# Ledger of designs, part 20: peptides against a protein of PDB entry 5IXI

Target 1, 141 residues: chain A of PDB entry 5IXI
Amino acid sequence: TPLLDASSLEYLFAQGQYDLVKCLAPIRDPKTEQDGHDIENECLGMAVLAISHYAMMKKMQLPELPKDISYKRYIPETLNKSIRQRNLLTRMRINNVFKDFLKEFNNKTICDSSVSTHDLKVKYLATLETLTKHYGAEIFE

## One batch from the design tools (peptide; aimed at target 1 S113 V115)

Design b2_p17_2_s4 (made by RFdiffusion4, then SolubleMPNN; from b2_p17_2, 6 letters changed)
Fold by OpenDDE base, seed 5:
Structure b2_p17_2_s4 (fold): chain B 141 residues (1-141), chain A 17 residues (1-17)
Amino acid sequence: as target 1 above (141 residues)
Amino acid sequence: DPFDIEKLIKRLKSLFE
């Protein structure tokens, strides 16, 4: 596999986000109930990566992000609809834990300047490949 | 490893059970 230049990586990252959210690159079918939970957690992790990348590109710190920042625009639409079907307390808890997740990740990685936007894109695409059914399959056609 | 996402994800695990 060739080393991707900056422009190529930017393209793949942007396209990957779009494909994941719009379910053009559908997430894999869960093998078990626990596997389904793991997939959902991975998707929330993807949202953290995407939001963190956005923040870095805008040179914004977490307190400067909108208070209503959420995973909703950064996860598969199908998953978002599924979460909406859960009871109010569960949804509130998910929101709170996600924000804690995002905060902890940024404190650990972004604030320390130990992670670059390049690193985030690579991690995102690598995770996307494991989450989705056919990501990258077109390369072999 | 700053990308120990798995560790962070574990915190969300119980919310989907």
Scores: peptide ipSAE 0.066, ipTM 0.691, DockQ to the pose 0.129
OpenDDE base, seeds 1, 2, 3, 4: peptide ipSAE 0.032, 0.040, 0.039, 0.051; ipTM 0.667, 0.667, 0.666, 0.682

Design b2_p17_3 (made by RFdiffusion4)
Pose (drawn by RFdiffusion4):
Structure b2_p17_3 (pose): chain A 132 residues (1-60, 70-141), chain P 17 residues (1-17)
Amino acid sequence: TPLLDASSLEYLFAQGQYDLVKCLAPIRDPKTEQDGHDIENECLGMAVLAISHYAMMKKMSYKRYIPETLNKSIRQRNLLTRMRINNVFKDFLKEFNNKTICDSSVSTHDLKVKYLATLETLTKHYGAEIFE
Amino acid sequence: PFIGDKSSFDKFFSDFK
C-alpha cells in the first residue's frame, strides 16, 4: 500500500516543480566542474520531464522549468553557448518524447515519480526541515 | 562548458528502463 494517492502525487509534483524553479529546493553543490555541468544537464532533463508531462496530460523553452539560479547563470554565457543549450535541450525533449515515452512505456505517474525521486537527489535536504 | 550529450541523456533517463 503506497503513501500517496493520485491527488497528493499531482499536488506534490506541482509543488516540486514550484520548489525547483523558485529555488526552495536549491540544487546541490557541485563536487567538481564536471559534476556541476552534470547537474545543469539533469536540470535540462527535469525541464524535459515537466514539459513532457504537461503535453501528455493535455493529450498533445526550458527557461521556465529550471531553477532561476541556473537561468541567471546561463544568461551570463556567450550567445553561441546559449544556442547550444537550446539545441541540446530540444534534442533531449525530442528524443524523450519520440522514443523513450514509447520504448520504456513511460506514463504520467512514472514521470512524476522520477521527477520527485530526482528532486530527492538533485537538491539539498529535500523534504527536510532545518532549524537553527 | 560541457552542455550534455547522448550519454547524459541516457544516464538521466535510464530510470525508465

Design b2_p17_3_s1 (made by RFdiffusion4, then SolubleMPNN; from b2_p17_3, 10 letters changed)
Fold by OpenDDE base, seed 1:
Structure b2_p17_3_s1 (fold): chain B 141 residues (1-141), chain A 17 residues (1-17)
Amino acid sequence: as target 1 above (141 residues)
Amino acid sequence: MHLGNEEDFKKFFSFFY
């Protein structure tokens, strides 16, 4: 992985978020049912990273964010549509686990200052490389 | 395993721990 300057990293992070959500960088095809679950969980993890980065940049704590904050705007649109088609109990479970983990991540990682916005961007882009089809081939060696 | 497993989230974020 090449060393990126701050401006390049910021640009790639912003563009990567857009590409993931708009499915311009489509997620990879699952090899098994378990792989499919792993992919979807990673997408939800990407939402945690994006929301946490947003909060840090705005110098906001999670309780200060709108109560309607959700993963829905930070995951691939295709996955969001898929989740909306699932039954109520499944949607409730996904929402509860996401909210709980977002809170935990904020308390144990962000609030403790163990993770910087730089770290979040690096993790986000590294995950994009493995999560999506052919993404990052021009950027990472 | 199913979608939205807390243990899987912890694995994903092990990079930060």
Scores: peptide ipSAE 0.212, ipTM 0.809, DockQ to the pose 0.612
OpenDDE base, seeds 2, 3, 4, 5: peptide ipSAE 0.200, 0.208, 0.191, 0.210; ipTM 0.806, 0.806, 0.802, 0.809

Design b2_p17_3_s2 (made by RFdiffusion4, then SolubleMPNN; from b2_p17_3, 8 letters changed)
Fold by OpenDDE base, seed 2:
Structure b2_p17_3_s2 (fold): chain B 141 residues (1-141), chain A 17 residues (1-17)
Amino acid sequence: as target 1 above (141 residues)
Amino acid sequence: MNLGNKESFEKFFSFFY
């Protein structure tokens, strides 16, 4: 994979987040039903990465994050709409699982300083390439 | 770099499926 300088990486990371959420870089079509679930999981994972990166950049601990922190603004808008169509109990479960995982991720990885913001950006962009249609092909080839 | 266990990650988000 190509080496990116700090400024380029920061730019691509920011742009990638925007493109994912706004569906300018649409998520790939699922090949199977299970693949569809995997795609949704990956999107939620992207939200964890994005939120964790934000927290680290602001030097915020998890308890300092807004109480209503959510994946909603960090996943593709199409997926968010899909989730909103599900029943209340399902949505509550998704929210709870997400928050629990975010907490665990921060406690076991971020707070331990075992992962840097650089690592998060690299992971985010690498996942974005596999998750979306045609995104980053020219950059990561 | 290690961002955690991928299997655990998948287990977490599979709860709502």
Scores: peptide ipSAE 0.090, ipTM 0.737, DockQ to the pose 0.107
OpenDDE base, seeds 1, 3, 4, 5: peptide ipSAE 0.080, 0.085, 0.077, 0.072; ipTM 0.722, 0.731, 0.730, 0.725

Design b2_p17_3_s3 (made by RFdiffusion4, then SolubleMPNN; from b2_p17_3, 7 letters changed)
Fold by OpenDDE base, seed 5:
Structure b2_p17_3_s3 (fold): chain B 141 residues (1-141), chain A 17 residues (1-17)
Amino acid sequence: as target 1 above (141 residues)
Amino acid sequence: MYLGDKESFEKFFSFFY
């Protein structure tokens, strides 16, 4: 568990987001159907982390967040394409649950200030390691 | 458990609690 300075952490976090979305760090293959659902949920969680970090860095309050904010730009492109192929009811459910949880989490990060941007970056990178294929092995080993 | 399950999100973010 190496200790990273602020600059190194910021770099890795930015690069990690790009790699995840562009599928340069592809998500791992599901072992079961349930594992596939878990992977997709973690990807949505990664989107919450990324959006919340953005909001905190911009010092945005909850009412200032765009009401049309979406996970679409913050998840792997392959997953986004997969979700768009699903039926309307499924997509509506995903959107609603995501927005509700994003709002709840932002209350804790922006309003309560119980979570720092540092914490978000650490969680993001830690999840990226387990979510993707052999990514970050040398960094977190 | 389906995509977008609240329980899965809570499990994911339990790291912060």
Scores: peptide ipSAE 0.197, ipTM 0.809, DockQ to the pose 0.597
OpenDDE base, seeds 1, 2, 3, 4: peptide ipSAE 0.197, 0.196, 0.195, 0.110; ipTM 0.809, 0.809, 0.809, 0.718; seed 4 fails the geometry check

Design b2_p17_3_s4 (made by RFdiffusion4, then SolubleMPNN; from b2_p17_3, 8 letters changed)
Fold by OpenDDE base, seed 4:
Structure b2_p17_3_s4 (fold): chain B 141 residues (1-141), chain A 17 residues (1-17)
Amino acid sequence: as target 1 above (141 residues)
Amino acid sequence: MDLGNKESFEKFFSFFY
């Protein structure tokens, strides 16, 4: 793994988020049904990282974010479309679990200052390496 | 883990704990 300065890391994080959401860096094909579930949950986790990073950069807590904050803008568009096609109860469950976890993550990690924006970017980019088909081969491989 | 499982999220974020 190459050494990255702060400015380079910020650029790569922004570009990586764009590439994931716009499916320019498509998520990898699942090996099994369980692997598919893990991939989708990791995408939702990526949304938590992105939202938390945004909140920290804006120096605002979760209660200050719009109440309609969701994963929709922070996951691959293909996955977002897939979730929209699922039944109402499933969508409600996903939304509730996501919001609860986002709140928990904020309270236990962000508010306690145990995680920095730097840590979030590193975890985000490291996950992109394994989550997508060939992302960052020139950087990470 | 199924999509929307809290345990799956906790596993993902174990990196920070």
Scores: peptide ipSAE 0.177, ipTM 0.797, DockQ to the pose 0.586
OpenDDE base, seeds 1, 2, 3, 5: peptide ipSAE 0.169, 0.173, 0.164, 0.174; ipTM 0.791, 0.795, 0.787, 0.795

Design b2_p17_4 (made by RFdiffusion4)
Pose (drawn by RFdiffusion4):
Structure b2_p17_4 (pose): chain A 132 residues (1-60, 70-141), chain P 17 residues (1-17)
Amino acid sequence: TPLLDASSLEYLFAQGQYDLVKCLAPIRDPKTEQDGHDIENECLGMAVLAISHYAMMKKMSYKRYIPETLNKSIRQRNLLTRMRINNVFKDFLKEFNNKTICDSSVSTHDLKVKYLATLETLTKHYGAEIFE
Amino acid sequence: SGLDEWMEDVRKYEWDR
């Protein structure tokens, strides 16, 4: 018997997206530059998941689906790199919706689950309350 | 799962920065 029902899961998914974007769920610190880039890449993956879920739900830019801090960080880079981030994101989104949804038979439930499960490891102290 | 693999691949994606 699971902890959450569909309603709580949907609400938690919306809250999780809110936390990720508004940085209430701050992304974990990088161990290396490579790890940092990997974290950014996972953030693009998270944006793909959020958009894919939205499109799936209604039966049908990454900027609004990533932490604002990374957005400000990306806005500081040269234009070619930003075009590159856009292209990489588009490729991820296309490849995910065209192949992975079908191949791995990804439902909306699995998607929300992976999203939140990814929040548990992508961000600092998710679901915890720290008092000073 | 395949979704986990896809996420790990996305996480480890190498490209010009």

Design b2_p17_4_s1 (made by RFdiffusion4, then SolubleMPNN; from b2_p17_4, 7 letters changed)
Fold by OpenDDE base, seed 2:
Structure b2_p17_4_s1 (fold): chain B 141 residues (1-141), chain A 17 residues (1-17)
Amino acid sequence: as target 1 above (141 residues)
Amino acid sequence: SGLDEFLEKVRNYKYER
């Protein structure tokens, strides 16, 4: 992967989040049903990365975050709409799993400083490249 | 890395649609 300076990395990370959520960089078409599940999980993972990055930048611990923190603002709008159409129990499960993952990630990785904001941005952009259509092709070639 | 392991868990977790 190309080496990016700090300012460029920050810009690309911010723009990438916006493009993903607004579907300006649409997620790739699933090749199979399992691939579809993987794509959704990757999007949820992206949300964890984004929220964790936000928390680290604000020097906030997980208990200090809003209790209603959710993936909804950090995943593609199309996926969010899809999830909203699912039954209540399914939505509850997705929400609970996400919160558990976020908590685990924060406690075991973020709080002990084993991962930096730089690492999160790099992982986010790398995942974004594989997740979306054509995004970053010129940059990551 | 710890991050990679976590992301792998996320990617492999399946939930009902």
Scores: peptide ipSAE 0.050, ipTM 0.682, DockQ to the pose 0.672
OpenDDE base, seeds 1, 3, 4, 5: peptide ipSAE 0.031, 0.030, 0.031, 0.030; ipTM 0.651, 0.651, 0.652, 0.652; seed 3 fails the geometry check

Design b2_p17_4_s2 (made by RFdiffusion4, then SolubleMPNN; from b2_p17_4, 7 letters changed)
Fold by OpenDDE base, seed 2:
Structure b2_p17_4_s2 (fold): chain B 141 residues (1-141), chain A 17 residues (1-17)
Amino acid sequence: as target 1 above (141 residues)
Amino acid sequence: SGLDEFLEKVKKYKYPR
């Protein structure tokens, strides 16, 4: 795998987010129902990474972010559509769980472990490679 | 690392269906 400078990493991170959300880098096919659930969780995890990166770049605390901050714009559009088809109660519960998870991640993982935006970008891209079918092979192989 | 531990936790996190 080639060594990436800061500018290249920033570009790839931005492009990777775009490719994931727009389904240009489609997520892998689930092997089982449980695998499908794990994939959805991974996508929501990617949203946590992306939002946390955004907050860190803007030097904003979570309460300072817009109240409507959500996973919706940070997950594959196909998954977002799927979630929207679920009943209102389920969607509300997903939102609440996500918000709690995001808060926990930022308070415990980001603050306590001194995670940087660089670390988040690297982890995002690495996860993107495993989550999608063949994305990033030229970068991480 | 904290991020690695996070990703492992993500897969097992209990989201409603």
Scores: peptide ipSAE 0.356, ipTM 0.877, DockQ to the pose 0.785
OpenDDE base, seeds 1, 3, 4, 5: peptide ipSAE 0.339, 0.346, 0.338, 0.347; ipTM 0.868, 0.871, 0.865, 0.872

Design b2_p17_4_s3 (made by RFdiffusion4, then SolubleMPNN; from b2_p17_4, 7 letters changed)
Fold by OpenDDE base, seed 3:
Structure b2_p17_4_s3 (fold): chain B 141 residues (1-141), chain A 17 residues (1-17)
Amino acid sequence: as target 1 above (141 residues)
Amino acid sequence: SGLDEFLEKVRNYKYPR
């Protein structure tokens, strides 16, 4: 794995988020229905990482985050569209679960100071590589 | 490891469809 300085890592993290959301780095094709579910869940996980990183960078606590914070702007647009087409109750449940995950992550991982913004960027990019079809080969191979 | 465990939990959660 090539060494990335702070500036390069910051750039790649920002670009990676953009590429994922805009589907410029499309997520891999599911091999099974379960694999498809795993991919969606992992995208939601990516949103948790991204939002947590944002909060940490802004030195915000969870109560200071916007009340309407959601995964919508942090997942692939195609997936967001798919979720929006689901029933209201389903969408509400997804949103609630996501918020719970976000809270849990911040309380158990971020607040104990065991995870830094650097760690989040690295994990995000590493996950992005496995989640997408071809992204990240030049970064981690 | 803790981060990996969390991501595994997220990945394995059975969201409603």
Scores: peptide ipSAE 0.324, ipTM 0.864, DockQ to the pose 0.716
OpenDDE base, seeds 1, 2, 4, 5: peptide ipSAE 0.310, 0.304, 0.307, 0.318; ipTM 0.861, 0.859, 0.860, 0.864

Design b2_p17_4_s4 (made by RFdiffusion4, then SolubleMPNN; from b2_p17_4, 7 letters changed)
Fold by OpenDDE base, seed 1:
Structure b2_p17_4_s4 (fold): chain B 141 residues (1-141), chain A 17 residues (1-17)
Amino acid sequence: as target 1 above (141 residues)
Amino acid sequence: SGLDEFLEKVKNYEYER
């Protein structure tokens, strides 16, 4: 991974979140149905990273976050629209699974102090590069 | 799953670098 100064990393992380959510950096086309499912899961994972980073920056634990915390604001808008069109049971499952993943990440990673905000930004941007069509190629290649 | 793999990579990031 290329060396980035703190200010550049902070900027790229903020911009990357915006570009992913607003689909300015569109996610790559799935090669198979399984690939599509993997892409969706990685998008949800990106939401976990973003929320965890926010919590760490605010020195908050997950129980202190809003009760209705969700992936909706942290995933590509196209994916969010797709999920909203699925049936109620499917949406309930996704919400439950996401909350479980977020809790697991908090307990096994954040609470254990094994990952810093710096690490989250680096991982986020690295994943963003692989998840999107062409974004980040000039930075991490 | 992709998410499980993703989370595992994050948890081991400090160790791998």
Scores: peptide ipSAE 0.030, ipTM 0.643, DockQ to the pose 0.067
OpenDDE base, seeds 2, 3, 4, 5: peptide ipSAE 0.027, 0.028, 0.028, 0.029; ipTM 0.629, 0.632, 0.630, 0.639

Design b2_p17_5 (made by RFdiffusion4)
Pose (drawn by RFdiffusion4):
Structure b2_p17_5 (pose): chain A 132 residues (1-60, 70-141), chain P 17 residues (1-17)
Amino acid sequence: TPLLDASSLEYLFAQGQYDLVKCLAPIRDPKTEQDGHDIENECLGMAVLAISHYAMMKKMSYKRYIPETLNKSIRQRNLLTRMRINNVFKDFLKEFNNKTICDSSVSTHDLKVKYLATLETLTKHYGAEIFE
Amino acid sequence: VLDDIDNFFNDMTEKHS
């Protein structure tokens, strides 16, 4: 018997997206430059998941689906790199919706689950309350 | 399924490195 029902899961998913974007769920600190880049790449993956879920739900840019801090960080880079980030994101999104959804038979439930499960490891102290 | 999604994004990250 699971902890959450569909309603709570949908709400938690929406809240999780809110927390990730507004940085109430701050992304974890990088151990290395490479780890940092990997984190940014995961964030693009999270944006792909959010958009894919939205499109799936209605039966059909990454900037509104990533932490604002990374957005400000990306806005500081040269134009070619930003075009590059856009292309990489588009490739992710296309490859995910064209192949992975079908191949791995990914439902909306699995998607929300992977999103939140990823929040548990992508962000600092998710679901915890720290008092000073 | 969750591992498959992870593998997908890892593979794509490697492709675009």

Design b2_p17_5_s1 (made by RFdiffusion4, then SolubleMPNN; from b2_p17_5, 8 letters changed)
Fold by OpenDDE base, seed 1:
Structure b2_p17_5_s1 (fold): chain B 141 residues (1-141), chain A 17 residues (1-17)
Amino acid sequence: as target 1 above (141 residues)
Amino acid sequence: VTEKIDQFFEDHRKKHS
């Protein structure tokens, strides 16, 4: 990865979040049903990274986050709309997977202070490059 | 830099594969 100063990394991280959610950086096309499932899980992972970064910046622990914390505002709008169209059981499963994902991530990486906000931004942008069609191709070659 | 995060995500994918 190239050397990015703190200001550049902060800007790219904010821009990347916006581009992912607004589908300005569209997610790649799935090759199979399993690939589609993997893509959705990667999007949930992006939500975990974004929320964890927010919590760390605000010096909040998981119990201090809103009880209704959700992935909905941190994933591509197209995926969010797709999930809303699915049946109740499917939506419940996705919500449970996300909550477990977020909890496990924070317990194993954030709470033990082994991961910094800098690391989260780098991981977010690197994942964004592989998850989307063309975004960030020149940044993390 | 992101080795711990990468390992976590890989372990998570294996757990739910």
Scores: peptide ipSAE 0.376, ipTM 0.874, DockQ to the pose 0.430
OpenDDE base, seeds 2, 3, 4, 5: peptide ipSAE 0.368, 0.368, 0.373, 0.370; ipTM 0.871, 0.870, 0.873, 0.873

Design b2_p17_5_s2 (made by RFdiffusion4, then SolubleMPNN; from b2_p17_5, 8 letters changed)
Fold by OpenDDE base, seed 2:
Structure b2_p17_5_s2 (fold): chain B 141 residues (1-141), chain A 17 residues (1-17)
Amino acid sequence: as target 1 above (141 residues)
Amino acid sequence: MIEEIDNFFKDWRKKHS
């Protein structure tokens, strides 16, 4: 954003990832079961953004990433623990959703050469604000 | 463009809501 220089944005992005995963910036409470599902999907989206950013920084394509790449290290630890307690079919579904999410994001967005690491950081932080309870309320708008 | 990312996520939410 115009309010943040590159260095500040880099710092906030790194800190935001840490805060989300470590639950220092806890995700908002779901209002309904469907809302809870939506929140989990948003967390998967955060993982996609983080991984895509990593790949772009390393100048790697998706096929160059580990085949067993997972969302587990990029979502809130509490959510990760919750998912691990679910049945096999549910866990398989979530994994498949994530894999499709990452693949489609790469094909539809990253490969267009119009998206930069800067854009990913901005989207990550903006989503973090809406996903968490009180985090970064003044970073954007 | 961030708008492209926004649109992708918007469409994804609709598909998986």
Scores: peptide ipSAE 0.574, ipTM 0.928, DockQ to the pose 0.449
OpenDDE base, seeds 1, 3, 4, 5: peptide ipSAE 0.569, 0.574, 0.572, 0.573; ipTM 0.926, 0.928, 0.928, 0.928

Design b2_p17_5_s3 (made by RFdiffusion4, then SolubleMPNN; from b2_p17_5, 9 letters changed)
Fold by OpenDDE base, seed 3:
Structure b2_p17_5_s3 (fold): chain B 141 residues (1-141), chain A 17 residues (1-17)
Amino acid sequence: as target 1 above (141 residues)
Amino acid sequence: VIQEIDNFFKNHRKKNS
């Protein structure tokens, strides 16, 4: 973005991840059950972005990532707690959806397109703004 | 690039919502 230099973007990205996970930037309240599912999927997407960024920073390919890579540390703690309380089959489904999401994202976007860590930071922060109640409005508006 | 990422996320939401 024209308003953010590399250092500022790096800082905001790191802080944004922390704020999302620690619920310091709480996610918006769902309007419906469908909206709740959308919010959950957005959170999983945020995990995909964060992990992909990590992988790119470490110059790692998907097969080189830990086999037990999970969304758990990259989503709001409240949502993580909620998921842990769900049925085994539901948790398995969520895990599979996430793994497929991560793989598909890397194959179709990271590998097939010229996506940089900079792009991931921008997307993360932009999504954070819309996903949370009031975070980051002054950054992109 | 950002638009492509946006489209990817939107399509994913449609499939899993």
Scores: peptide ipSAE 0.245, ipTM 0.824, DockQ to the pose 0.555
OpenDDE base, seeds 1, 2, 4, 5: peptide ipSAE 0.243, 0.229, 0.225, 0.188; ipTM 0.822, 0.815, 0.812, 0.792

Design b2_p17_5_s4 (made by RFdiffusion4, then SolubleMPNN; from b2_p17_5, 8 letters changed)
Fold by OpenDDE base, seed 3:
Structure b2_p17_5_s4 (fold): chain B 141 residues (1-141), chain A 17 residues (1-17)
Amino acid sequence: as target 1 above (141 residues)
Amino acid sequence: VIEEIDNFFKNWRKKHS
């Protein structure tokens, strides 16, 4: 964005991740059960973006990432706790959805494209703004 | 290239919503 230099973007990206995970920027309340499901999927997307950014910064490809890579430390702690309380099959499904999400994102967007870490930061912050209640309301206005 | 990312997420949402 023209309003944010690289340093500011880096700071906001790091702070945004922290605020999301630590629930300092709480996710918005679901309007319906389906909305709640959509919110959870958006959180998985945030994890995909964060992990992809990490991998890109480390110049690592997906096969080089740990096999036990998980969304758990990249989503709100409250959501993580909620998921942990769900039954095994549900947790397995969520994990599979995440893995597919990450794989598809990598294959369709990162591998053969000019996607940059800058783009990932922008997408992360933009999504964070829509996902949380009040965070960054003026960043992209 | 943000548009490509946006499109990916949009399509993914349609698939899983």
Scores: peptide ipSAE 0.601, ipTM 0.936, DockQ to the pose 0.444
OpenDDE base, seeds 1, 2, 4, 5: peptide ipSAE 0.597, 0.600, 0.601, 0.599; ipTM 0.935, 0.936, 0.936, 0.935

Design b2_p17_6 (made by RFdiffusion4)
Pose (drawn by RFdiffusion4):
Structure b2_p17_6 (pose): chain A 132 residues (1-60, 70-141), chain P 17 residues (1-17)
Amino acid sequence: TPLLDASSLEYLFAQGQYDLVKCLAPIRDPKTEQDGHDIENECLGMAVLAISHYAMMKKMSYKRYIPETLNKSIRQRNLLTRMRINNVFKDFLKEFNNKTICDSSVSTHDLKVKYLATLETLTKHYGAEIFE
Amino acid sequence: SWIHEWFNKPNPHESKY
């Protein structure tokens, strides 16, 4: 018997996206530059998941689906790199919706689950309350 | 692809949701 029902899961998914974007769920610190880049790449993956879920739900830019801090960080880079980030994101989104959704038979449930499960490891102290 | 591998990567916290 699971802890959450569909309603709580949908709400938690929406809250999780809100937390990730508004940085109430701050992304974890990088151990290395490579780890940092990997974290940014996961963020793009999270944006792909959020958009894929939205499109899936209605039966059909990454900027509004990533932490604002990474957005401000990306906005500081040269134009070619930003075009590069856009192309990489588009490729991820396309490859995910064209192949992975079908191949791995990804439902909306699995998607929300992976999203939140990823929040547990992508962000600092998710679901915890720290008092000073 | 990366996104496929990433999505299918096991995560112990999936049981929470």

Design b2_p17_6_s1 (made by RFdiffusion4, then SolubleMPNN; from b2_p17_6, 6 letters changed)
Fold by OpenDDE base, seed 2:
Structure b2_p17_6_s1 (fold): chain B 141 residues (1-141), chain A 17 residues (1-17)
Amino acid sequence: as target 1 above (141 residues)
Amino acid sequence: SEIGEWFNRPNPYASRY
């Protein structure tokens, strides 16, 4: 991949979030049921990265974020629709696991490992390339 | 931790386990 300056990375990160959520960069087709589950988990991971980046940029701690913070606005809209169609218990499980995941990520990975917003953007874009069908072909080639 | 391993793995899509 080409070396990106800070401004370019910021732009690509913002655009990448938009493209993922709006399904302009559609996620790849699952090869198996397990692969589909893995893709979903990676999308939820992308939400953790995006939310953590937002919190860091705003210099906010997790308790300061809206109480209704969730993955819903940070994952592909098609996946969000799919999750909403699942039963209540499943949705509750996903919500709880996500919140615990987000909390642990910020308390340990972010704080203890000194992860920066730059690191989050790089991780996000790298993951996006693996998740989507042809996203970033002109950038990551 | 599992999350730390997930974040730091070379392949962003590689299994955490």
Scores: peptide ipSAE 0.141, ipTM 0.713, DockQ to the pose 0.321
OpenDDE base, seeds 1, 3, 4, 5: peptide ipSAE 0.044, 0.136, 0.046, 0.044; ipTM 0.708, 0.726, 0.695, 0.707; seeds 1, 5 fail the geometry check

